# Ledger of designs, part 57: peptides against a protein of PDB entry 8HF1

Target 1, 320 residues: chain A of PDB entry 8HF1
Amino acid sequence: NVMLYATKPTEVMVSFPHQEQVLTVTRLISAEIEKFYVSLDLMNIGVQPIRRSKSLQCLRDPSKKSFVKQLFNDFLYQMKEYGIYAASIAIISLIVEFDIKRRQAETLSVKLMHRTALTLCEKIRHLLVQKLQDMTYDDDDDNVNTEEVIMNFSTPKVQRFLMSLKVSFADKDPKDICCLVFVERRYTCKCIYGLLLNYIQSTPELRNVLTPQFMVGRNNISPDFESVLERKWQKSAIQQFRDGNANLMICSSVLEEGIDVQACNHVFILDPVKTFNMYVQSKGRARTTEAKFVLFTADKEREKTIQQIYQYRKAHNDIA

## One batch from the design tools (peptide; made by RFdiffusion4, then SolubleMPNN)

Design b2_p13_4_s3 (from b2_p13_4, 7 letters changed)
Fold by OpenDDE base, seed 5:
Structure b2_p13_4_s3 (fold): chain B 320 residues (1-320), chain A 13 residues (1-13)
Amino acid sequence: as target 1 above (320 residues)
Amino acid sequence: MEIEPLEEIELSV
């Protein structure tokens, strides 16, 4: 039995400064969302019919106030973790989702709830775009998508990620690139995808080198909530990545249960590695001889991250 | 098995 020594990927840690840049605009947006939660709690949306299957149903009704709060909490998280530029992309996804739900609303009260949420998202979008325009000389929306604006309105983590992509892939042959980017949250995939499209378009050295796609992990909580459209889109994105029509794939959660993705030469972990399984499975995608496995850590969490990775590496070597 | 140190990269912005 020749134990094919699977060439272990080179593990790289990129540090970033823990700078809480508390912008006035982020405080204003947070305060507007908190005011909205108070108004939302006072809204009478009626008694929703308790359909039969008890336990999973409380999470399943997309018309519930809790789901509206979840989307805004996920937005606030993205604004904090990825910055104002990423937030300007994330808010568009909320606008689309609340507009769909407003149109699908069976009652006037539920329709009004989604309309009020939509109006808040439009206000937030305006505040974000106005802040991005403060660095542009021209009032044209297209000028907010420059490399400089993206970098200045991104968190230190995202800045180091974008710079790592530029250093790793500038002027390379697209065929030699097979890159995975792992993120924790489903909505982050689309947000980082939109950010990368604009960054690649504004960066000549990456233009025609990187072709990104995204894929949201299967929602283990409710396979019934995966729209048939989302499942079709996921299959298409995976196929484009297999066929080499895309060379960078953004994924939420570990592709545990059935995405046969080819051997990659680069794996980026944009969010903290929380579990041993996530470490093993993401690292297990970096299978080429010169594969890199890149982690991002705040300077304050550097030592703790190193110790955790060494523990995971030891545990992995004891099982392999 | 010696645990090889992590490669650390400092990127200046």
Scores: peptide ipSAE 0.298, ipTM 0.821, DockQ to the pose 0.788
Fold by OpenDDE base, seed 2:
Structure b2_p13_4_s3 (fold): chain B 320 residues (1-320), chain A 13 residues (1-13)
Amino acid sequence: as target 1 above (320 residues)
Amino acid sequence: MEIEPLEEIELSV
């Protein structure tokens, strides 16, 4: 039981200003996605063959349209919660996903649906990259991956997270670092991973110190080919983290799924702690004597966050 | 048990 044997980590709360980055580009992107949803609802994708159902009842698979909307909704969330720079990374994941789905499409109508989604993703990518370039005054794509651009186009939460990493790990020995970063959503793991790769590479104090990996929850209800690749990658990522070839692991609901990661000296909670179980399980990974458990809060939610953590501490002490 | 206060860090950008 993680509760009974964990050393008490130092709990740290990092505050950040509540700034809604209401950029014109984010409004344009949101409006383009909403227009796309209207068009998507009007698309006749026909009756899709259900390969695995013994019932010859070709149902309209609303799940295919629902999946497309889910990916764009997750993208909109990432853009809002992590900023334009993170969104520029997140959109690449959508491009890859829709290209796979386009190639796997069994019907011309489904192929066209994924092609239309892909075309929108490319338009969004151009809008994001153009906005990143507008600050660099350079047409070179490599110039958008600077520490300055990453910081300026990240939300205050992500800025404070990156600063916390820099302060915590600058010029440290990589072997002395075992860091977990918890995020709420599966797709956020990839987005924050891509952001961290670029940030670490652009930050001299971190480039030879932090080696990030990510692991995504096994929501693989479908035994599709994608699920095999994801399982192989998860095993590799976990093994690299165990072997010390990676010292920072980005996780979603992985602890709830019983994936055992080693005891860590740093645990960052990038997204709000929504449940007592998440609090206890994530905190229970910070097991070294000098372990830090770091959470982030908007200034406007500071008091609410403090009270919630004190309630969780009390509840944890009553069970321990 | 006194609930130890959260360590609060304000990072300046």
Scores: peptide ipSAE 0.290, ipTM 0.810, DockQ to the pose 0.781
Fold by OpenDDE base, seed 4:
Structure b2_p13_4_s3 (fold): chain B 320 residues (1-320), chain A 13 residues (1-13)
Amino acid sequence: as target 1 above (320 residues)
Amino acid sequence: MEIEPLEEIELSV
């Protein structure tokens, strides 16, 4: 048994100011979603036939209303945690999902519910895009995907993350980069992926350096709910990363789920480390001698984060 | 074992 002395990565903490972006647009969007929830609760969509799928006593909300609310709550979380630029990408995923659900609706009432949700998403998208355009003084360049627009409409956390990528990887050989980015939530992987594609394309120093990919973990909801398409995407994404066709992988809790990813030289934890297992497993992917394990913390949570990391380090040293 | 301090980076915007 060669004890692979896993070289301990350098642990780096990046602080960011806790700035609640109190944008009028964010308040307006939140208020429109709350009004929609009141309307949604009043909708009579009838009793959905309980498909007695034997195993999942997950009460498919016979109304499917809970799923609609979940998607909007997930959107509101992304808008709050990552900013309005990330929200402009996230809303497109909701539009796609509600259009699919609208087309798959078994009843007119369910079809109408998903149509109403879709109309709200289109309104939200318009409000977000309009706000992103307010910074483009040139009436002729509708391009909201500039480095400046991305940075100005991202949260301080996302700004520091993007800056950390630029500082770490500007003008490097793509072959020397193996980067993991961990996020808490499954839907955030796709949102941050879309943001990174636009950021990398707008940043000359990164255009030919970083090739991002994303993978979502196995849904704790039965593998039967994972579309064949999602499973194919995951396999393809992992293979591209293994083959070096992608050098930055965005993941949600994937290591806790036992997905085997190669040894990396950079691991970014974009969201708070909530568990000891997440800490050990994510850190355990940074295995090169120069490997960096980077975490982000709000200034107000700095002391709490430091204490938590020291507790995790102690616990890890006691078992290792 | 003394726990090595975290490296802290302040990135200026």
Scores: peptide ipSAE 0.297, ipTM 0.821, DockQ to the pose 0.792
Fold by OpenDDE base, seed 3:
Structure b2_p13_4_s3 (fold): chain B 320 residues (1-320), chain A 13 residues (1-13)
Amino acid sequence: as target 1 above (320 residues)
Amino acid sequence: MEIEPLEEIELSV
């Protein structure tokens, strides 16, 4: 019996400098959102009807105000963790969501609340785009989607991630690539997807090599609130990745929930590994003979990250 | 069972 030693993936740690770039524009945007929260708390939107879901106890429909604050808090997180360029893409998703909610508003007070949120998003978008344009020397080149602009307005973590993609996949056959990118938050999947589309299009060595898709985790709160469109899109994205029409998939917790995704040759963990389950499940997708499992760490957190990975390796070997 | 060290890569920007 030749015990086929299951070839364990090569685990790689990429370090990045811990730079809290406190830009003036980031402070201004944060202050405008805080002022908006004070105004939002003073708004009377009336009593919201409790939506009775049939199966589980009356999940109090999350306060329409709480949902607005959640979207802006997720935006602030993305701006801090991924940079101004990623924030310029993330804000478009908020604009689309608040415009839909404004049109679907059953009351004038709720319509006004979503209109005020939308106006703030448009102001934030303008401030971000102006800051991206400050580095274009040519007044005539409105193209903020260059490799240089993307790199300069991304956090050190995102810069190292993009460089790792370029080094790993430049001029390779797209058929030989099966890549997963894990992120912590649902809304980050779409933001990083938009960033990668623009980066790949601006990078000749990747333009015909990488075809990205994204997957959004099921909301634990209720699968019934997932739009029919989101579910159709998720099924289509999975199918494109299975058929090889996409070779890079951005995922949140989706792969933890038992979505059958093929064995991959590259797994990137863009956000910190916070749980043993996330480590085992993400690493367990890197199953080819030369598979790589790539982690990113700030220099200040390097020793703590190494110790945590060794603890997870030990715990995994004790269960296996 | 010896814990294999992590491969560490420094990418310069």
Scores: peptide ipSAE 0.296, ipTM 0.823, DockQ to the pose 0.796

Design b2_p13_4_s4 (from b2_p13_4, 8 letters changed)
Fold by OpenDDE base, seed 4:
Structure b2_p13_4_s4 (fold): chain B 320 residues (1-320), chain A 13 residues (1-13)
Amino acid sequence: as target 1 above (320 residues)
Amino acid sequence: APIEPLKEITLSL
């Protein structure tokens, strides 16, 4: 029994300045969402008949208002944590979701609610795109997907993440790369995936080097509500990553559920490590001899982050 | 085992 000493990955902490980009547009968008919440609370949607399928005690808000608020709260979180460029991608996912729900609405009142939410999303999209265009001095280049626009409209955390990718992977062989990017929220996987596609396409040193995919967790809530499309996408994305057709995987905490992904040489934790299990499991994917485990911290939270990582290291060494 | 120091990187823009 050769105890393959699991080569402990090199742990790296990247600091970033805590700059609240207080853009006037982000304040305007937040105020429009808050006004919409007031209007939403006043909407009479009626009591939807609780279709008691016996198995799913999902407390579906009978009004479906809670779910609408959740999607906008997730959008506001993405705008704050990742910046206005990421928000311009995130809003498209809300538009698609509300259009599907508007079409599937069983009542006129629910249809109107989703239509009002959709109209707000289109207004937000316009405000975001207009602000991204304000930096393009050339009236003729409608292309808001440049490296410069992505960097300038991203949070310091996302800027340092993108720079870390460029420094780590510029002009490397795609076959030598097996990268995981962990994020906290399911919707963030899609948003950061879209941002990375545009960034990689705008960055010559990465265009033929990085092929990103994303994986969202199974909704534990019901296999019946995972669209057949989402399940097919997840299976395809995992298979592409296993086959080496994708070399960067963006995932939420899904790897806890026994999804066997290959040994990775890079693991990026884009969001704060909130649990010991997340630390052990994400770090346990960095299994190559020269593997890197990269964390991001705001300068204000640096000391607290260092102390937390040392506590997790101690606890991990006491179990191993 | 001594806790290996966490490598810190400050990337400048």
Scores: peptide ipSAE 0.362, ipTM 0.851, DockQ to the pose 0.793
Fold by OpenDDE base, seed 2:
Structure b2_p13_4_s4 (fold): chain B 320 residues (1-320), chain A 13 residues (1-13)
Amino acid sequence: as target 1 above (320 residues)
Amino acid sequence: APIEPLKEITLSL
């Protein structure tokens, strides 16, 4: 029971300025996705053949369109919450997913739907990469993965997160680090993982210090839709983190799913703490004597966040 | 622009 651990981590709140990155490219991408939704609603994908396998309840035709819309909505969320650089990583995950779905398509109409989605993702990728390149003064250096580009195209929240990692872990022994990073959404784990790989590689003080991994929560709705590859990756990532081959783990709601993760000395909450359970469970992983529990808040939401944390502390003390 | 220094507000109890 995570609540019974007497170790009180140091709680740190990092504020960041509320800057809406109102970029022309983000508006253009949003408008292209909206146009695609209108086109997608007009697509006749026909009645899907009922696969006789009892476990694969045939996802009705609306569910295939709804899944495509969900992926683009999650992408739009990531672009808004984490910035254009994170969006350039997130779009690759959509490309991979739509290519898999295109290859698995049993009908020409479904194959065409996923091909159209894939074509839009390639257009979005081009727009994002072009915008990342527009700030590289050297026309010859295709390297959009510099510390400067990552920082300039990240939201203030992500900038403060990356700075917090640099300040916390620069030139430390990698064996002394056990770090958790909590995010709300499944797809954010992969996006922040890709961003961190590039940031760590571009930051000399972190390159030999931090080895990130990610774990994605199980889709409670259907273990049958979780690819065998995703399950294998999740097991491997957890094992690498247990063995100390990885010292930073990006995770979503996975702690609620009973994944036993070791006691950590750092816990970062990148997204707002929405529930008391998330607060207690995430805080309860910071178990060392010098453990830090770090929260990020917009300056405009600072007071609300402080009040919410005090309410959670009170509620936790009333149960302990 | 110089990224403003990290203002860590320790939520002191």
Scores: peptide ipSAE 0.276, ipTM 0.745, DockQ to the pose 0.092
Fold by OpenDDE base, seed 3:
Structure b2_p13_4_s4 (fold): chain B 320 residues (1-320), chain A 13 residues (1-13)
Amino acid sequence: as target 1 above (320 residues)
Amino acid sequence: APIEPLKEITLSL
């Protein structure tokens, strides 16, 4: 029962300037995805046989088109919320997914649909990488993973998050660190994990201090091969975090699903706290004597965020 | 009990 322990972590709000990154490349990518949706709606992929797996009645969309649109919509969200650098990592996950779906395609029409999606992802990847290289004098792909490039092509929210990690953990003993990072969406866990690996590797004060892992929520929807691999990866990542082989865990709503993780000394909320349950469950993981609970807000949303946190504090104290 | 004020931090780039 997470509610019963009266551990009062220090709650901290970090403000950041609201900047809409109006880059020409982000507009071009959005326009290419919208053109692709028009072409996708015109594709006849035929009636797919409903595989009657008896257990979970989640009607797989027989068109498989909704899944393709969902992945691109999640990518567009990540590009907007986290920036171009995070988008360059996010697009690789789409490439891998569409290549798997292309190879698993039972019909030529479905294979062609996933091939067209994959071709668009490769075009988007080239546009993103080319834009990251505009700051590097050398055409070498290895030069895009610097602290400077990561910071310049990240949103103000992500910049403040990375700075908060550097200030909080520079030159600390890895054994004294138990950090959680909460994000709203499952796909964001992989993108922020890849971004943090590159940032930690480029930042000397965090090298050998932070060892990140990520945890994606259980996709209860299908026992597919991917869901078995993801479940194996999740179990390994949780075990590494319990054994102290990882000291920073990126997670979504996974902790709401009753995954027992250790008491943490730092909890970062990278995305807005939308529910009372998310507030109580995430805050309830900050259980050490000097635990910090850190949230991020745009300056324009500051007053609304403060009022919402005070409402959640009041509601939590009325139940405790 | 009075609700303790939320601690605010502005980091400079």
Scores: peptide ipSAE 0.376, ipTM 0.855, DockQ to the pose 0.804
Fold by OpenDDE base, seed 5:
Structure b2_p13_4_s4 (fold): chain B 320 residues (1-320), chain A 13 residues (1-13)
Amino acid sequence: as target 1 above (320 residues)
Amino acid sequence: APIEPLKEITLSL
């Protein structure tokens, strides 16, 4: 029971400036998605055949339109919260999902809907990659994965996160590192994982020091939707983290799954702590004597964040 | 117990 151990990790708040980098490309992408939503609402996809063996999501959205909108809304959130570089990775996940859904389409109308979504994702990917290339003289896609490009096209939050990793882990023994990174959304795990792989590969001081993995929480709505592949991958990622073959784990909502992750010396909360349960359970993973619990806040939300953490600390001490 | 103040770090770019 995580509540029984009053872990006293060092709590650290990293502030970042609220810069709305209003890039023209971000406005263009948002406008293209809005136009697509209008088109999507006008699409007549007919009544979809509900097979009794189909997953709870097919029962909740027989039109499959809400799922398409959810993926683009998650992408828009990632682009806003993490920046253009993270968005260039996030869009690949949408491309994969829409290609799978296009192939699994039972009707021509649903196939066309997913095809139109896929074409939009390809256009968005090109707009993002072109913008990343504006800093590179070479048209080679590999040149966009430099530390400089990653930093310049990341939000202030992500910049401070990457700097915090570099300062915390530069030239350390990989065995001395047991790091968790908590994110709110399932798709953010994959996006931040891809960003970290590229950043670590481009940062000599972190090469062979950090070995990242990710883990997405089970979709509480339908555990049956997790492909056998996703479940195998999660088990493998957890095992690699237990065996020390990975020393940084990116996770969303892992706390609901009761996944016994070892005592960590670093816990990063990349997204806002929205609940007392999330605070207690994430902090409860920082169990070593020198453990750090690091949260990120916008300067405009600093006071609100401090007060919220003090309320959570008080509530935790009243229960413990 | 007095709530210990959060350690604040400002990382400069």
Scores: peptide ipSAE 0.379, ipTM 0.857, DockQ to the pose 0.795

Design b2_p13_5_s1 (from b2_p13_5, 6 letters changed)
Fold by OpenDDE base, seed 4:
Structure b2_p13_5_s1 (fold): chain B 320 residues (1-320), chain A 13 residues (1-13)
Amino acid sequence: as target 1 above (320 residues)
Amino acid sequence: SVEYIDLDELLAK
């Protein structure tokens, strides 16, 4: 019995100031989405034929309106939690989704609903990009993807995360890095991935060091609704990370699904740890010698976070 | 500078 002394990772907490970026643009975008919801509620899209999907439970609202609201609510969450730079990436995913839904629309009324949502996304994209450009004094450099722009238009949480990556990985050998980044929501994986690609490309010390990838959990929604493309992407992403072709993986609560991820030397928890299982499973991936488990907390929630981690540690020691 | 708090040191007390 080789007691693999699972070397407990060093647990680190990074605090960040609770700064609500009360940007005028954020208020304008929120007001436009609220106005759109009022308009959406007044839209008569007719009774959609209930496709007898065998799995009764995920009755997508037969009106398809709830799905439209969900995507905008998810966008508003990303804008609030990660900042307007992350929102400029997130809105592109909404544009793609609404364009697909517009093309797949079975009725003219549903097609018009998705077109109206798409027009709003284009307006939001313009407002975000314009605000990102307002800091570039040089009219000629349309490149809003600089380290400075990313940092200035990210929330304090994201700023501290990016700084922590730079400090941890600057000029290191890519083969010595195995990093996991946990986020709460599936859509955040893709948003943070896009942000990291731009940040790494704008940061010389990281360009040839970090190769990010993202993985979304299997939708609890029937595997029949996962596009063949999404399933192929997930398999490819996992394989790239296993082969060392990617050394940073962004994932949501994928650990509950038994995804076999290798032992990592860094685990970042970008969003609050909500459950004991998430704490134990994510920490349990930091298994190398000198592994780090890094948590991010708002200063306002620091004491609450410390107490929660203390309770989780106690509970883990009582089971072990 | 990023302020890092070692939780192992903090909670070992």
Scores: peptide ipSAE 0.465, ipTM 0.910, DockQ to the pose 0.823
Fold by OpenDDE base, seed 5:
Structure b2_p13_5_s1 (fold): chain B 320 residues (1-320), chain A 13 residues (1-13)
Amino acid sequence: as target 1 above (320 residues)
Amino acid sequence: SVEYIDLDELLAK
């Protein structure tokens, strides 16, 4: 039995400065969302009949208010972690979701709640776009999608990630690239996907090299909440990546045991590695010869990250 | 320039 020594990937850490860009616009947006939460708590949307469907729907606040707050909290997180440019993409996803929910509303009170949330999202979108335009001389919306604007309105983490992609993949053959990008949150996959599309289009060295796709992990919440459309999209995205029609896949950390993804030559971990299982599963996808496993860490968390990776390596070597 | 730290070199010490 020749134990094929699975070639261990080269593990690389990229540090980034912890600069909280305290922008006035981010404070204004946060304050508007907080004011909205106060108004939302005062809204009488009635007692929604608890439909005794045995599904985990019973754990969702029958008021649907908790879901609205969750979406805005996830948006605030994305704005903080990825920057204003990423936030301008993330807000569009909220607009789409609240418009769908407004149309599907069974009551006038629920319809009004989603309309108020939608109006706030449009205001936030305007504030974000206006801030992106401050660097452009031209009023055209297309001018906010330049490499310079993307870089300047991204967090240091995202800047280092984009620079790492450019250095790693500039002018390479797209067939030689099989890249995974892991993020913590489901909504981050689509946000970073939109950011990468615009960045690749604005970067000549990457335009014909990288073809991104995204996959949202299966919600551990009941399969009944995954729309048939989302499941079809996930299957299509995986198939495109297997067929080589996409060479960069953005995944939430829940590449659960059931997603058979091919061996990759690059694995990027954009968000902190929180668990041993995430470390082993993500590293276990970097299986090609000379595969790279790249971690991103804030300078302040560098030592803690190194110690954590050391412990995970030791634990992995004791089991393997 | 992106600063790359080789964790294999760092943790071998």
Scores: peptide ipSAE 0.486, ipTM 0.914, DockQ to the pose 0.851
Fold by OpenDDE base, seed 2:
Structure b2_p13_5_s1 (fold): chain B 320 residues (1-320), chain A 13 residues (1-13)
Amino acid sequence: as target 1 above (320 residues)
Amino acid sequence: SVEYIDLDELLAK
């Protein structure tokens, strides 16, 4: 087994306090999304034109509404797991997606559905940006992207992640850094990427040190034009990371999809390790002599996480 | 401060 000769990375766990950031703004946003779901269920989007086989017809209308709900559910997850600053970045991705879908709409009813979703996203964006501005006492949009604002409006997990990046990489040579950041969800890659761009730019010790990229899993079930652009971007991002033009890569299920990334000296697991395969594959990317494999856990889940890692280590040793 | 726990040290005991 080639992994038997690889230097084992140092495995580190970073604890963070379990704080439910129950902000009034997050409750308001959640309530607006729930109201929108009720309205969405009442929308008649009609039967979409029959260009493909009868079996695909009945599934088209539910699939369009379900896709809208999926995007908002992913946004709600990001807001909860990463904080309102990350949510302000995540909502932009929804705006872009719904604007594309609005422009691609074959019917007026579908166009109206995506327009209504887009209008809600703009309202959510305004609520988030207003809350970020309330701390800066400045009406300038540039002042919401400070290290302080990013930290204060991030969850304890994200705060500890950003602190860990700063401690690990402050004033280092960019060429000596090969960092992977694993996240569970596809849309989280874009959200954390946008957050990291702003954090790195606002952090003098990191702005010339870290160059982030992201890779999204090839869930290209749809041969749509969007899939071609995503494939081109993935190829470019991987190439930039291989060429050293990017030294931090945010990944979702990329390893499960057989995307080969180089050996790294740092691997961060931002989200909980849910599977043995994820543990082994992500850890297996930390292959340098001084490689670090860093896990994040809530204090309340610490013992459970330790026990889970112990079981994965045991299982890995029994197979090796 | 970031609390770092060495899992190799912790799980070796």
Scores: peptide ipSAE 0.472, ipTM 0.910, DockQ to the pose 0.801
Fold by OpenDDE base, seed 1:
Structure b2_p13_5_s1 (fold): chain B 320 residues (1-320), chain A 13 residues (1-13)
Amino acid sequence: as target 1 above (320 residues)
Amino acid sequence: SVEYIDLDELLAK
């Protein structure tokens, strides 16, 4: 009975202050989205012909209004949880999505709905960029992507995450780094990826050290709606990470399903661990002898987080 | 400074 003592990673908790930095700009943006929802509810989009596309999703949202609201709700979540810098990147993803939906619209009413959503996204983008520029002397868009702007307009959680990356990986050999970053939501992967690209590019100690990629879990619902491009990109990102061409992978929690990711030396959990399975699976990726498993918690939730981890550890030991 | 709390040390007590 060689109990291969799987070397348990060192579990580390990073606390951050709960700053409800309710910026005036975030309140304004939230109010504009709420006004838009009232307008959206009044829009008569008509009965779209239920295209017998076998995907259950087309049956659930005949008006496509719920999808529009979902994207804005995900944006509001990202702005709240990660800050206005991350929101400035997240809004671009909404602009791209609504422009695609506008072009694919079969009816004038649906086209108008997506156009109205797109107009709101452009307004939000301008409000965010203007706020980021308040810290810059020059109006050049490139000036908003500095380490200082990223840090100042990120939430305390993201600030601590970026600081933890800098401390952990500054001037290291890229080959010695195998890092996973877990986030809860699919759209968070992309905005944190964009944030990390800009942060790494603005941080000399990381520029030639970290090469990030992101991976979005398969939406279980319809493999048919994953663009061939998204599937190719995901395969390429995974392969780059396996080949060591990328050494940091941002993953949504949906990676629970069976993606054979290599043993990593660092695992960061940027969002709260909500399930025992997420805890075990994410921790199970930190397999090297000196592997670190890093959790982020608000100071107010520290005790609750510690108790939850204790319960998960106990449950894991009772099964092992 | 980032405050790191070792959970293994904390939960072993």
Scores: peptide ipSAE 0.488, ipTM 0.915, DockQ to the pose 0.840

